# Peptides against a protein of PDB entry 1EBD, part 112

Target 1, 138 residues: chain A of PDB entry 1EBD
Amino acid sequence: KASYEGKVAAEAIAGHPSAVDYVAIPAVVFSDPECASVGYFEQQAKDEGIDVIAAKFPFAANGRALALNDTDGFLKLVVRKEDGVIIGAQIIGPNASDMIAELGLAIEAGMTAEDIALTIHAHPTLGEIAMEAAEVAL

## One batch from the design tools (peptide; made by RFdiffusion4, then SolubleMPNN)

Design b2_p28_8_s2
Fold by OpenDDE base, seed 5:
Structure b2_p28_8_s2 (fold): chain B 138 residues (1-138), chain A 28 residues (1-28)
Amino acid sequence: as target 1 above (138 residues)
Amino acid sequence: DELERRLEERRRNRERLKELRRRREAKE
């Protein structure tokens, strides 16, 4: 139920025309679970002819999420296949509204999935899910 | 086209930062 509500919220964010000159403007919906997005959605990138890898990691596999008994949702990275550059991210789950900031920074800095995968995240934290999703993209 | 332009700009900025770090480390 909660996971479905999060998906609908994320899809609503995707339906907003990208009329803004900035690739990394965050959008947040403070639902339960929270939804956050920055940069390209997978389908938006495909519609623009960008070949992408969509790397997804579930909160159900995150140690902190398990400890909090709040495991609904996932993090998705949208990675340009040519060079591994992160061009978008979506989070549905605990603390998504704050966690999106790391990914916004990564996109604006032109970081790759490898850059995040090789960044040490504190254990156990929800933020580790960004590292795990980045590893999926490799 | 706009995405590619921005990514190239970010790449140039990263290389500049790496060079500045190398110069700092060489002075230490």
Scores: peptide ipSAE 0.062, ipTM 0.536, DockQ to the pose 0.047
Fold by OpenDDE base, seed 4:
Structure b2_p28_8_s2 (fold): chain B 138 residues (1-138), chain A 28 residues (1-28)
Amino acid sequence: as target 1 above (138 residues)
Amino acid sequence: DELERRLEERRRNRERLKELRRRREAKE
């Protein structure tokens, strides 16, 4: 956030049109396991009257997590039910701090669960869990 | 074409998400 706002300010000073225009700001806790979140939590969406699907996939079912013997946690996608648009994501598990970036991009671009499900992820990777959770939401 | 259709859909979805974010921030 601060870095992005700093870039906008620098561009404005230089006479370039720029604005702080983001939908999703990631939050990360570098614990063991790591925790990361972007966009809406499931309950937050419900409190705002948004009908959502919460699609959850465990690291215990991810091939790379199994190979690393690090299978604690899950990925959760928060998907707007009316159109399948991803509005939030939470990750508890290995490499959550880096993996949240894909989901932040998906939210900012207005992508659907189908868009992620149809994106080829390398096998075996931790990142496949995003695709698997997206398939659950279909 | 199909690509253009999907890009326009994503644009519309992004605008909707911006509105939802503004509504959230107004409540907080």
Scores: peptide ipSAE 0.034, ipTM 0.538, DockQ to the pose 0.910
Fold by OpenDDE base, seed 2:
Structure b2_p28_8_s2 (fold): chain B 138 residues (1-138), chain A 28 residues (1-28)
Amino acid sequence: as target 1 above (138 residues)
Amino acid sequence: DELERRLEERRRNRERLKELRRRREAKE
């Protein structure tokens, strides 16, 4: 957030007005396991009257996590049921701080769970869990 | 064009998400 706002401010100072227009702001805690979130939490969406599916996939079922012997936690996608649009994501687990970027991009682009499910992820990777969670949401 | 159709859908979805965010911020 701060870096993006700083860029907008720098552009404005340079005589190029830019708007802060974002849908998703990532939040990261560098704990063990790492925690990351972007967009809506499931309960937050429900409180706003958005009908959602919360698709959860555990790192214990991810091939790379197993190979690394680091299988704590999960990825959760918050998907609007009406159209399958991803509106939020939470990750607790290995590399959550970096993995959240893909999901932030997906939310900002207005992508669906189907868009992620149909995107080829390298095997075996931690990032593949996003594809798996997206498949759960279908 | 299938790609353009999908891009238009994404644009619509993005605008919907912006509207949802604005509504949330207005309730705070």
Scores: peptide ipSAE 0.028, ipTM 0.523, DockQ to the pose 0.847
Fold by OpenDDE base, seed 3:
Structure b2_p28_8_s2 (fold): chain B 138 residues (1-138), chain A 28 residues (1-28)
Amino acid sequence: as target 1 above (138 residues)
Amino acid sequence: DELERRLEERRRNRERLKELRRRREAKE
């Protein structure tokens, strides 16, 4: 947020229109487990009248998380039901702070859960959980 | 043709999401 605001301010000072209007600003808490969020929470979407699917997948079912003995938490995708577009994501668990970037990109690009589900993720990785959650949303 | 359709759909979805975010921020 602060870095984005700084960039917008710099562009304004330079007399250029702010061409960068980001939709998905990540929020991260470096706790144990880590927490990361981007886009809408499920309740925020509902409060705005957006019909959503909340697709959740636990780290306890992720092969890499099991191998690391770090299986606390989950990934949640907030998907617009009408068209499958990803509008938010939350991660509580290992490497959440870095893993949120894929989902931020997906939201900014207007991608669907299907786009993530059909993307090959390396096995075994923590990142596979995004694909698994996307499959739940289908 | 399919790729172009999907790209345009993504663009439309992005703009819709921007508008929703702007509306939320205006209420805060």
Scores: peptide ipSAE 0.026, ipTM 0.516, DockQ to the pose 0.823

Design b2_p28_8_s4
Fold by OpenDDE base, seed 5:
Structure b2_p28_8_s4 (fold): chain B 138 residues (1-138), chain A 28 residues (1-28)
Amino acid sequence: as target 1 above (138 residues)
Amino acid sequence: SEEAERERRRAEAREELLALRRRREARE
């Protein structure tokens, strides 16, 4: 329930027109669990005719989340199928508000899912979930 | 050992990812 509410809130914020033509403007909702988004949602990409992969990984499978007993939610990457470029990300879960920055950087830099998958994240951390989701997209 | 098996699986996964990167670079 909380994850669903967070997703709806993030999507509503992301739908607002920005006066600035940046690809990766983050949106954050400081709820419990936190919700954060940057770039395209899967449906937004589809509506624009972009063929995408939505790669999702749950916090319930993350070692740090398990250790913290805070395993609600997931990370989703929106990856363009043509070239593997990350064009969006959504996080619902622990530390989402801070974790979204890595993915914002990746989007602005034109990184691919492979680039994130090949980036070693410290173990055990919540941040590993970005790497895990990127591996799903491959 | 279970640790050795985990290490082998990690090494295999890394090589697969590196192969994907090489294929990407070859298309550029």
Scores: peptide ipSAE 0.017, ipTM 0.401, DockQ to the pose 0.024
Fold by OpenDDE base, seed 1:
Structure b2_p28_8_s4 (fold): chain B 138 residues (1-138), chain A 28 residues (1-28)
Amino acid sequence: as target 1 above (138 residues)
Amino acid sequence: SEEAERERRRAEAREELLALRRRREARE
């Protein structure tokens, strides 16, 4: 957030059109477990009248998380039902602060759950949980 | 091309999400 705000400010000062609007700003809490969020929460989407699927996958079922003995939490995708577009994501668990970047990119690009599900993730990795959650949304 | 059509649809979805964000910010 601070970094992006600094860039926007710098561009404005430089007289460049601040033409970059962001769909989602990530929020991270470096707790144990870490918490990260980008885009809509499920309830926020519902409050705005967006029909959504909340696709959840637990770290307890992730091969890398099991190997690390760090299986608390989950990844949740908030997916618009009409077209499968990802509009939000929440991660509670190992390395959530870094893993949220993939979902931030997906949201900014207007990607669908199918796009994530069809993206090859290295096995076994924590990041593979994004693919698993996306498959739940299909 | 099919690729160009996918990109157009993604761009449209992005613009819709930006509009939704602006609406949310206006309510806060």
Scores: peptide ipSAE 0.095, ipTM 0.624, DockQ to the pose 0.858; fails the geometry check
Fold by OpenDDE base, seed 4:
Structure b2_p28_8_s4 (fold): chain B 138 residues (1-138), chain A 28 residues (1-28)
Amino acid sequence: as target 1 above (138 residues)
Amino acid sequence: SEEAERERRRAEAREELLALRRRREARE
């Protein structure tokens, strides 16, 4: 479906060396749906020997996305199992290009999935999906 | 009300997460 193009774009970004070298430099593709990434992809982390949790939450379960009738895609957090630190994030879906900034900040600050899960996100917003994905990682 | 029930569930979830954080911090 529509999310397929975004998924292919995300996979292309995953192959770029700069996505590994710079933990919190965002990469954005302004497709429909939008695709955004920051930090490690799951496979990149695994290739470097990092044990990770890939926590995924769909926009189809987000209240704001439902209200907007724009529910294609998902948010994925890549979380280091040892300490719960967020080391990467990918978003395919509505407002991905702007929403990636919160996760970039979280990565640069060395935040954990619990830190995001405990941050109150306004209801209903697209941004709640970050909190939901963080809860999946707990 | 449905809104009050949602708020209660959110409050309960928050307290659970706070407890998890406190346990984590105690191990560090």
Scores: peptide ipSAE 0.015, ipTM 0.413, DockQ to the pose 0.023
Fold by OpenDDE base, seed 2:
Structure b2_p28_8_s4 (fold): chain B 138 residues (1-138), chain A 28 residues (1-28)
Amino acid sequence: as target 1 above (138 residues)
Amino acid sequence: SEEAERERRRAEAREELLALRRRREARE
């Protein structure tokens, strides 16, 4: 039942830069799986000469996703290597459309991967995947 | 340890997902 159609949707939205001076305008595609993005894609950052870490964590390893039997996809953080500041995020998976808000907030606030990694997320939740991806970036 | 086991399961899940995606891409 796993559907990787989210990759295609994510590719479609990747070509649409945020039209406005907001660093973190979310883009959402309500597909199955849902796709959400905010800030830089990894390749966009690289094309602009930003040295980044792309930290990825799969929903297949998330306890809530397992409980929901909806484990397709991942969360990716795009983190600037110089200072650990989060500059982008992509989510393909369950509840991506809502979960992107945390990461949008983090980007606008200039937070680091460490800030998210050190934030307690309720267990078990889909939102824990942000913390897990942040830990990967450390 | 329980922690090490969790880490292994996370890594395995990641690799499985990546493998599935690679297989799909190879069919396209």
Scores: peptide ipSAE 0.007, ipTM 0.301, DockQ to the pose 0.024

## One batch from the design tools (peptide; made by RFdiffusion4, then SolubleMPNN)

Design b2_p29_1_s1
Fold by OpenDDE base, seed 5:
Structure b2_p29_1_s1 (fold): chain B 138 residues (1-138), chain A 29 residues (1-29)
Amino acid sequence: as target 1 above (138 residues)
Amino acid sequence: SYRASEAEREEARERMREAAARLAAKEAA
């Protein structure tokens, strides 16, 4: 499903500077695959002197994605090393536009990667990928 | 703080509504 539009969208949420960047405000590109972002990109955090962990998990390893035969892309969590707080997330892949909401909530609530990792996500769902990425950050 | 201001939130909501409208229009075409 790799399309030109998807490529462009993926590049757009790969950490490039934005003139208007709102922390914990979602940005969605309804491309194929969908792209979504909320909070800090990894490079943005680094540019601001925030020491972060970029925890990435591929849809290729997600049970629901496999079942849907839609395994392109990944979810990335940007986690502040100091306290494990999630400060950003990017999703390229199936249902990214909806899945970003959970992570927006997590960021606004000041949740940690551990909080997400310890949150039970229904199986099998695409949403599990957030939990998986959070576990990577631990 | 990693929370956006209310002004930023409203601006973002507007952009998202516009994006949703574009998507809906595309699906209807």
Scores: peptide ipSAE 0.016, ipTM 0.384, DockQ to the pose 0.094
Fold by OpenDDE base, seed 3:
Order: sequence, then C-alpha cells, then structure tokens
Structure b2_p29_1_s1 (fold): chain B 138 residues (1-138), chain A 29 residues (1-29)
Amino acid sequence: as target 1 above (138 residues)
Amino acid sequence: SYRASEAEREEARERMREAAARLAAKEAA
C-alpha cells in the first residue's frame, strides 16, 4: 500500500536538519503512508548534546493495524534519559496525522514515557502503539 | 524556547492550512 510519495516523505522527515524552535508544533505529510512529527528528532537531540533513548514500535505488531491490513511503518518516541521526559515523536503509518496530537500534548505538558505507558488506550486501536513505544523506553 | 507563543502557534497553523490546501488541489486535479 505504501506509495513512492510516501517513501520520499518518510526519507525527508528522517533527515530533517532544521533546529527545533517549536517543541510542540506538529508537522504532517498526508502521504501514503502518512508521516507526522513533533518535537526533537533523535539526531537533533544528539547534536544538541541531549542524551536520549529512541523507543520504536512497529505497526506490524499492532492489532488494529493488522485488522486493517495496513501495517507499514512505526512510531518512535525520543525520550530524555536523565528524567524520562518525552521531547520528540515521529509516526509513519496509518492515521499518523491524527495520532500525533496525543504526543504533542504529552511533550507540551512535559510528560514522561511512564505517563503514557500507564495511560490505558482503547483496544483494539492504532493509538495503542503509543503506549507500546512508551513501554519500550522504560 | 520550550513553549511557543500564541502568535507563533497561529503562524504555524496558517502554514499548515496552506500546505494542506495545495495538496488537496493537486489530488483533485
């Protein structure tokens, strides 16, 4: 299902070189698969000397994604090691444009990976992937 | 800064609306 346009968009996001001026301002590409980002990319954090954990979870392991036969991509959380605070998130996959809002809220509020991991997400939903990725960061 | 001002948020929102409109126009052609 992934298109050429989606592949190019994903690659562009992965290589985003811009400085992070707005921590909680989302960026969305409505490609197939969709791409969304908020806050720091892993490499941006490292370039600024921030020690981070990059917690990644694939849609191929998400029950709703499997049911929809739309399992391309992943969710990645960028978590500051010293205190577990989420400072960035990237989503490539189904419904990324809408799902990024939860993570934008979490970053703006200064939430930790533990906060998301302990938040119950409806089952089965694509949104459960945020909880799964947060658990990886623990 | 960690938190964007309301003005900065509004500017970002406007840019995204414009980008979405351009994409929609392209897809509808």
Scores: peptide ipSAE 0.014, ipTM 0.319, DockQ to the pose 0.076
Fold by OpenDDE base, seed 1:
Structure b2_p29_1_s1 (fold): chain B 138 residues (1-138), chain A 29 residues (1-29)
Amino acid sequence: as target 1 above (138 residues)
Amino acid sequence: SYRASEAEREEARERMREAAARLAAKEAA
C-alpha cells in the first residue's frame, strides 16, 4: 500500500505540465518500499509526443537486493529514442531515495543510456540496477 | 531543452514539498 501511495504521489507530481518541463528534480516518497522519480514518466513523454523507450529492470534480478532479501520493485529508465538520452527515471525499491541522485545527475547532464551502461558500478550493489536498466534500453 | 531555470527549479521543488506534505498527512491519518 505504501508503495502504491508513493507511486500515485509521484505520478501526480509529475503529471503537472509545468513540472514535466523540469528534469532532474527528484521526487521521493519514503514509503516501504521507497519510491523515487526524476524527469519524465513514460506516459508523460508519450503525451507530449516524445518517442521513448521505457527500460525496466526488477530488483528481483539484482544481486545485492537478493542478498538483502529486499527484492520488491524495479527501476525504470525513460529514454528518448531519437538520441538515447535519458529523460526520466523511476525507482520503486530499496534505497530508491538515494539511488535517484545518480539518475538525476545523468538526466541533468544529458547522458545517454549507453553512458550509464558503460559506467562501471561496484558489484554487488543496488546501484547496478541502473546499469542493468540502461542495458535494456540499448 | 529540458533544463529549467533556477526559478523554475525552485517552483518545482516547492510543489514537490507540498505534495510530500499532503502524502505525509494522509499516511499519518
Scores: peptide ipSAE 0.016, ipTM 0.356, DockQ to the pose 0.059
Fold by OpenDDE base, seed 4:
Structure b2_p29_1_s1 (fold): chain B 138 residues (1-138), chain A 29 residues (1-29)
Amino acid sequence: as target 1 above (138 residues)
Amino acid sequence: SYRASEAEREEARERMREAAARLAAKEAA
């Protein structure tokens, strides 16, 4: 499916070495649905010996996505179990290319899943999905 | 409203459990 293809493409882009010393450089594929990633993928973290929680929330459960009749995909947070710090995020779905910015900021700032969960997100918005995924990680 | 109530969030969590199977099926297709 298109979402799977987008994920593969995003992973390939994210896997390229960067000369820039940023923790969270986003990778975006403007497919249908859009695919965006920042920081670690779950498997990357595991391969490096980082114990993580992968918290996934589907757009099918998001009110705004339902209203838009665009409910394919999900948001996934990759959270380090040791301290709850968000170390990666992936989004496949509507407006993923813009929504990834919040999570990039969170990763760069060393924020936890709790920080996102306790941040009020406007209702109804696609952005609420980040809060819902963060709550799953708690 | 500006934000969802706790009841609305709980409903979303229920939808999540139902949607997980559908999402998995789509990913596997």
Scores: peptide ipSAE 0.000, ipTM 0.268, DockQ to the pose 0.029

Design b2_p29_1_s2
Fold by OpenDDE base, seed 4:
Structure b2_p29_1_s2 (fold): chain B 138 residues (1-138), chain A 29 residues (1-29)
Amino acid sequence: as target 1 above (138 residues)
Amino acid sequence: SYRASEAEQKAARERMKAALAALAAKEAA
């Protein structure tokens, strides 16, 4: 079922500014499954010397995803170890294009993984996966 | 506070999409 092919070209941009400058800018690829990202990628953070926790939670373990029979993919939180602040997130899976907004807000507001983990998410929902991933990061 | 221009946002999105595609390929299921 899963097709992870991206309809995007490789980097053809001259300048490579710091991801910090664009941490709150989301990107979406409307593929099947959808892909969405905001803030740092794990490897990007590591390359810049940021010590991070990459907390991954699969849609296969999400109740709503199971009910929808759409369980491909995962949510990944990139959390700065020193203070628990969320600095990036990637979602590959159902409703990724909309779910990324919660994480964009969290990053913009300087929230921690604990903040999301302690936020009650409705059950069962796809968005609940953000809470689950945040718990992994604790 | 500082906000990226539309051009900067577009460039950032393109870089992110490329990285996202690479991540998807690496962790494909």
Scores: peptide ipSAE 0.205, ipTM 0.719, DockQ to the pose 0.056
Fold by OpenDDE base, seed 1:
Structure b2_p29_1_s2 (fold): chain B 138 residues (1-138), chain A 29 residues (1-29)
Amino acid sequence: as target 1 above (138 residues)
Amino acid sequence: SYRASEAEQKAARERMKAALAALAAKEAA
């Protein structure tokens, strides 16, 4: 299943040892499901000694994704425990290529998970998943 | 603080994109 492949791919990517040259530089793979990343992967953060929360929320629980019958994948936020600052994000799922921009902005601005959680997202939208994941991190 | 040039950012994106694509491909059926 695509969902399984995406999940496995995400885990493999999360463990990639490549250096993050610039925190807010997004990367997108236009696969099915789409893959997008910005900032730290969880393992990269851990390798640098950063204590992080990996907050994950599935598209299967997103109202818009359900309505679109496109529920494969998830959004993951990598949140620094010390101050709640978002330092990375990965999305595998519908519209990942566009949704990563919000998270890139958040990371570049030094926003916290709380900032995202308290930001009103239109309902129902795929973008709500960022808010949901942020709430998981609280 | 320091910000990378547009060229540096573009190069970084391409490197990361390639890495992500390679990893994703390994898991593709």
Scores: peptide ipSAE 0.091, ipTM 0.590, DockQ to the pose 0.060
Fold by OpenDDE base, seed 3:
Structure b2_p29_1_s2 (fold): chain B 138 residues (1-138), chain A 29 residues (1-29)
Amino acid sequence: as target 1 above (138 residues)
Amino acid sequence: SYRASEAEQKAARERMKAALAALAAKEAA
């Protein structure tokens, strides 16, 4: 995995948008289900001319969510097509307010969907949904 | 590098909360 600074430098040399231009500011609504977001929404990215993949995975397909009988909602990753960098994420569902932190860190560090997909997540946990959504983006 | 001010962060969060509400309504089953 390339370092954050190395990725930013490579993007600058290539004339691509730099990861430092994306400020990862989280927002949380403590509703039922909880809602959380960080970085770009899909439509926001499109409006700014960024070509993105919107990778969505439902809690209904997550083992821990099923065990908890709390399967409403989904996780969505907004991934820049050109280089696979995660530029946004939305979570509607169980533990969204805490789970958004992993993705905020990933965005701030300039990580790709592949980085998340290759990160081992404990089984069974709600957090696995981030890995599953990342795999959808590949 | 650029970091948003506290005022900018607050404004951004409010916009994001509105967008979240719209997303939740749009994709509700």
Scores: peptide ipSAE 0.305, ipTM 0.788, DockQ to the pose 0.033
Fold by OpenDDE base, seed 2:
Structure b2_p29_1_s2 (fold): chain B 138 residues (1-138), chain A 29 residues (1-29)
Amino acid sequence: as target 1 above (138 residues)
Amino acid sequence: SYRASEAEQKAARERMKAALAALAAKEAA
């Protein structure tokens, strides 16, 4: 966490636009499907020279989404390869506006994909998709 | 820790929303 935030602060001093898009700032679009994001997008990370894994998991493979007949979209985790730290997340799909909070907390706390993958999520829930995407990143 | 101003946060959210829209369009194609 500290190293990542330190880099963001250094980039802000240098006038890098990406530094203003602080990892802790969430964005939500209440469309159908909903869209939510926090931290880096995959392409932003790559453009900044960060070696990342972009782990994507579809709602079509989520049990709760299937039960709700609301399976459009996906969750994407952006994970720094160096240490497995989650540096970004995007959700397009059901309940994205609320589900982004878990990932925002994880990013702020400097958690890794492994931390999320090992966190027990209730079954069946939409939130399990975060765990599934984290497993993909491993 | 570093935190953006309210104005910077607003601008960042707008950029992120645009990026989300682009991502949604790309992935839906």
Scores: peptide ipSAE 0.202, ipTM 0.716, DockQ to the pose 0.041

Design b2_p29_1_s3
Fold by OpenDDE base, seed 4:
Structure b2_p29_1_s3 (fold): chain B 138 residues (1-138), chain A 29 residues (1-29)
Amino acid sequence: as target 1 above (138 residues)
Amino acid sequence: SYRASEEERERARERMREARARLAAKEAA
């Protein structure tokens, strides 16, 4: 957020119109395992009266994670039931800090779980877990 | 082995095809 806001500010100072207009700000903790979040948490959505599906998939079921012997954690998608739009995501596990970017993009673009489920992810990769979680939400 | 890798890749492709089939069924309902 700070880096992005700095970029916008620099552009404004340079005379280029720019606005900070984003929906999803990622939060990352570089622990072991890493933790990353973007958009709504499940309970946060429920508290605001949004009917959601929480689609969870464990790294223990991910081929790349198994091959790396690093299978702790999961990916969770928070999907609005009304239209299937992804409104939040949480990742605990290997490479969470980088993997959250795909989901941030999806949220910013207003993508659905179907959009991710129908996107081919390279096999075997950790990122494939996003596709797996999206399938759970279908 | 390469053969095992190809089989694993095919299983992944099959999961994708199944997901698409589920979507198609849902849309047709």
Scores: peptide ipSAE 0.022, ipTM 0.441, DockQ to the pose 0.024
Fold by OpenDDE base, seed 3:
Structure b2_p29_1_s3 (fold): chain B 138 residues (1-138), chain A 29 residues (1-29)
Amino acid sequence: as target 1 above (138 residues)
Amino acid sequence: SYRASEEERERARERMREARARLAAKEAA
């Protein structure tokens, strides 16, 4: 957020029109395992009256995580039921700090769980877990 | 190897096919 706002400010100072327009701001905790989040948490959505699917997939079922012997945690997608749009994501596990970017992009672009589920992710990779979680939401 | 890569891609394609099937089932319900 700070870096993005700094960029917008720099553009304005330079005389270039710019605007801040984002749906979600990622948050990362560099713990072991790492934690990352973007958009709505499940309970936040529910508190606002949004009917959601919380699609969860564990790293214990991810081929790359198994190969790395680092299988703690999960990825959770928060998907709006009415249209399948991804409105939030949380990752606890290996490489969460980097992997959250894909989901941030998906949320900002208004993508659905279908969009992610039907995107081929390289095998075996940690990133496949996003696809797997999206499939759960279908 | 090339073969391993092709097999990995085929596994990914299969998961996509399964996902499409699940989506279709959901839409039909």
Scores: peptide ipSAE 0.023, ipTM 0.475, DockQ to the pose 0.027; fails the geometry check
Fold by OpenDDE base, seed 2:
Structure b2_p29_1_s3 (fold): chain B 138 residues (1-138), chain A 29 residues (1-29)
Amino acid sequence: as target 1 above (138 residues)
Amino acid sequence: SYRASEEERERARERMREARARLAAKEAA
Protein backbone atom coordinates (compact mmCIF):
# COMPACT_ATOMS: atom_id res chain seq x y z
CA LYS B 1 0.00 0.00 0.00
CA ALA B 2 2.64 2.49 1.00
CA SER B 3 4.77 1.65 -2.03
CA TYR B 4 1.85 1.93 -4.39
CA GLU B 5 0.67 5.21 -2.96
CA GLY B 6 4.22 6.49 -3.01
CA LYS B 7 4.52 5.60 -6.67
CA VAL B 8 1.31 7.45 -7.48
CA ALA B 9 2.54 10.49 -5.60
CA ALA B 10 5.89 10.39 -7.35
CA GLU B 11 4.22 10.13 -10.73
CA ALA B 12 1.97 13.06 -9.92
CA ILE B 13 4.97 15.15 -8.94
CA ALA B 14 6.64 14.17 -12.19
CA GLY B 15 3.59 15.35 -14.13
CA HIS B 16 2.26 11.94 -15.07
CA PRO B 17 -1.40 11.08 -14.74
CA SER B 18 -2.01 8.44 -12.12
CA ALA B 19 -4.77 7.25 -9.87
CA VAL B 20 -5.18 5.17 -6.75
CA ASP B 21 -8.13 2.89 -7.38
CA TYR B 22 -7.92 -0.34 -5.44
CA VAL B 23 -10.17 -2.44 -3.26
CA ALA B 24 -7.84 -5.15 -2.06
CA ILE B 25 -4.70 -4.14 -0.20
CA PRO B 26 -2.61 -7.14 0.74
CA ALA B 27 -1.13 -7.47 4.21
CA VAL B 28 1.78 -9.82 4.73
CA VAL B 29 3.72 -11.02 7.75
CA PHE B 30 6.92 -12.82 6.79
CA SER B 31 6.82 -15.20 9.71
CA ASP B 32 7.15 -18.96 9.78
CA PRO B 33 4.62 -19.86 8.58
CA GLU B 34 3.99 -16.78 6.47
CA CYS B 35 0.68 -14.99 6.88
CA ALA B 36 -1.08 -13.06 4.16
CA SER B 37 -4.47 -11.42 3.93
CA VAL B 38 -6.41 -9.41 1.40
CA GLY B 39 -9.93 -8.02 1.54
CA TYR B 40 -12.41 -8.99 4.22
CA PHE B 41 -11.90 -11.30 7.10
CA GLU B 42 -14.94 -13.45 7.75
CA GLN B 43 -15.90 -11.63 10.92
CA GLN B 44 -15.42 -8.22 9.31
CA ALA B 45 -17.86 -9.18 6.60
CA LYS B 46 -20.37 -10.47 9.12
CA ASP B 47 -20.04 -7.31 11.20
CA GLU B 48 -20.99 -5.33 8.11
CA GLY B 49 -24.02 -7.51 7.53
CA ILE B 50 -22.59 -9.41 4.57
CA ASP B 51 -23.70 -13.01 4.40
CA VAL B 52 -20.57 -14.98 3.57
CA ILE B 53 -19.24 -18.45 3.05
CA ALA B 54 -15.86 -19.09 4.62
CA ALA B 55 -14.18 -21.80 2.57
CA LYS B 56 -11.07 -23.31 4.10
CA PHE B 57 -8.56 -25.77 2.66
CA PRO B 58 -5.46 -27.06 4.46
CA PHE B 59 -1.94 -27.21 3.08
CA ALA B 60 -1.77 -30.72 4.53
CA ALA B 61 -3.96 -31.78 1.62
CA ASN B 62 -1.88 -29.98 -1.04
CA GLY B 63 0.45 -32.13 -3.12
CA ARG B 64 3.23 -29.58 -3.45
CA ALA B 65 3.13 -28.74 0.25
CA LEU B 66 3.51 -32.44 1.00
CA ALA B 67 6.43 -32.71 -1.40
CA LEU B 68 8.08 -29.74 0.29
CA ASN B 69 7.38 -31.17 3.75
CA ASP B 70 5.79 -27.83 4.63
CA THR B 71 2.14 -28.53 5.32
CA ASP B 72 1.18 -26.26 8.20
CA GLY B 73 -1.65 -23.84 7.70
CA PHE B 74 -4.50 -23.22 5.33
CA LEU B 75 -6.10 -20.93 2.81
CA LYS B 76 -9.45 -19.35 3.57
CA LEU B 77 -11.70 -17.67 1.03
CA VAL B 78 -14.39 -15.26 2.14
CA VAL B 79 -17.14 -15.48 -0.45
CA ARG B 80 -20.28 -13.37 -0.60
CA LYS B 81 -23.13 -15.85 -0.52
CA GLU B 82 -25.50 -13.85 -2.68
CA ASP B 83 -23.42 -13.94 -5.85
CA GLY B 84 -20.35 -16.03 -5.08
CA VAL B 85 -17.98 -13.07 -5.39
CA ILE B 86 -14.72 -13.40 -3.51
CA ILE B 87 -14.38 -10.50 -1.09
CA GLY B 88 -11.49 -11.68 1.05
CA ALA B 89 -8.77 -14.26 1.49
CA GLN B 90 -6.33 -15.32 4.17
CA ILE B 91 -3.36 -17.63 3.77
CA ILE B 92 -1.25 -19.08 6.54
CA GLY B 93 1.43 -21.34 5.13
CA PRO B 94 4.23 -21.76 2.62
CA ASN B 95 4.66 -18.97 0.07
CA ALA B 96 1.60 -17.11 1.38
CA SER B 97 3.30 -13.78 0.65
CA ASP B 98 3.35 -14.49 -3.08
CA MET B 99 0.22 -16.61 -3.35
CA ILE B 100 -1.97 -13.81 -2.03
CA ALA B 101 -1.45 -11.94 -5.32
CA GLU B 102 -3.74 -14.27 -7.27
CA LEU B 103 -6.51 -13.70 -4.79
CA GLY B 104 -5.92 -9.97 -4.73
CA LEU B 105 -6.36 -10.00 -8.49
CA ALA B 106 -9.51 -12.08 -8.18
CA ILE B 107 -11.02 -9.66 -5.67
CA GLU B 108 -10.10 -6.59 -7.70
CA ALA B 109 -11.63 -8.14 -10.81
CA GLY B 110 -14.83 -9.13 -9.02
CA MET B 111 -14.29 -12.82 -9.68
CA THR B 112 -16.34 -15.58 -8.11
CA ALA B 113 -15.34 -18.76 -6.39
CA GLU B 114 -16.53 -20.50 -9.54
CA ASP B 115 -14.05 -18.54 -11.63
CA ILE B 116 -11.15 -19.74 -9.48
CA ALA B 117 -12.48 -23.29 -9.20
CA LEU B 118 -12.76 -23.57 -12.97
CA THR B 119 -9.29 -22.13 -13.61
CA ILE B 120 -6.72 -24.81 -14.30
CA HIS B 121 -3.84 -24.51 -11.88
CA ALA B 122 -0.52 -26.19 -12.53
CA HIS B 123 -0.03 -29.49 -10.78
CA PRO B 124 1.51 -29.97 -8.35
CA THR B 125 1.76 -26.41 -7.02
CA LEU B 126 1.01 -24.58 -3.82
CA GLY B 127 -1.29 -22.37 -5.88
CA GLU B 128 -3.70 -25.26 -6.36
CA ILE B 129 -4.88 -24.63 -2.83
CA ALA B 130 -6.75 -21.56 -4.09
CA MET B 131 -8.62 -23.74 -6.54
CA GLU B 132 -9.36 -26.31 -3.85
CA ALA B 133 -10.68 -23.69 -1.45
CA ALA B 134 -12.80 -22.24 -4.23
CA GLU B 135 -14.31 -25.67 -4.83
CA VAL B 136 -15.22 -25.84 -1.15
CA ALA B 137 -17.09 -22.57 -1.58
CA LEU B 138 -19.24 -23.91 -4.44
CA SER A 1 11.65 -26.77 -19.08
CA TYR A 2 8.60 -28.26 -17.41
CA ARG A 3 5.51 -29.44 -19.24
CA ALA A 4 2.41 -30.87 -17.64
CA SER A 5 1.78 -34.53 -18.39
CA GLU A 6 -1.39 -35.70 -20.07
CA GLU A 7 -2.36 -37.32 -16.80
CA GLU A 8 -2.03 -34.02 -14.96
CA ARG A 9 -4.15 -32.31 -17.60
CA GLU A 10 -6.81 -34.98 -17.39
CA ARG A 11 -6.93 -34.69 -13.60
CA ALA A 12 -7.41 -30.97 -13.99
CA ARG A 13 -10.23 -31.46 -16.48
CA GLU A 14 -11.88 -33.95 -14.16
CA ARG A 15 -11.76 -31.50 -11.27
CA MET A 16 -13.38 -28.88 -13.47
CA ARG A 17 -16.16 -31.26 -14.44
CA GLU A 18 -16.73 -32.17 -10.81
CA ALA A 19 -16.81 -28.53 -9.77
CA ARG A 20 -19.38 -27.73 -12.44
CA ALA A 21 -21.48 -30.67 -11.33
CA ARG A 22 -21.40 -29.56 -7.70
CA LEU A 23 -22.40 -26.05 -8.65
CA ALA A 24 -25.20 -27.27 -10.88
CA ALA A 25 -26.51 -29.51 -8.12
CA LYS A 26 -26.52 -26.64 -5.66
CA GLU A 27 -28.30 -24.35 -8.09
CA ALA A 28 -30.92 -27.00 -8.75
CA ALA A 29 -31.64 -27.53 -5.06
Scores: peptide ipSAE 0.022, ipTM 0.479, DockQ to the pose 0.027
Fold by OpenDDE base, seed 1:
Structure b2_p29_1_s3 (fold): chain B 138 residues (1-138), chain A 29 residues (1-29)
Amino acid sequence: as target 1 above (138 residues)
Amino acid sequence: SYRASEEERERARERMREARARLAAKEAA
């Protein structure tokens, strides 16, 4: 957030029109396993009266995670039931800090779980877990 | 920020469905 806001400010003073217009700001903890989050947590959405699907998929079922012998954790998508739009995501597990970027992009673009589910991911990769979780939400 | 229209998303979904079908056909061949 601070880096992005700094960039916007720098562009503004340089004479380039720019605004802080974002929906999803990622939060990352570089622990072992890594933790990453963007958008709504399930409970936050519920507290605001948003009817959501919490689609969870474990790294224990991911081919790349198995191959790496690093299967702790999961990916969770928070999907608004009304229209299938992804409004949040949490990842606990291998490479969570990098993988959260795909989901941040999805949320910022207003994508649905179907959009992610239909996106072809390389096999086998950790990133496939996003597609798997999206399929759970369908 | 960018927001995809329903029309844009439908076009994208169709392209991806087609790509997925082609991939599945290749894997099954």
Scores: peptide ipSAE 0.019, ipTM 0.454, DockQ to the pose 0.132

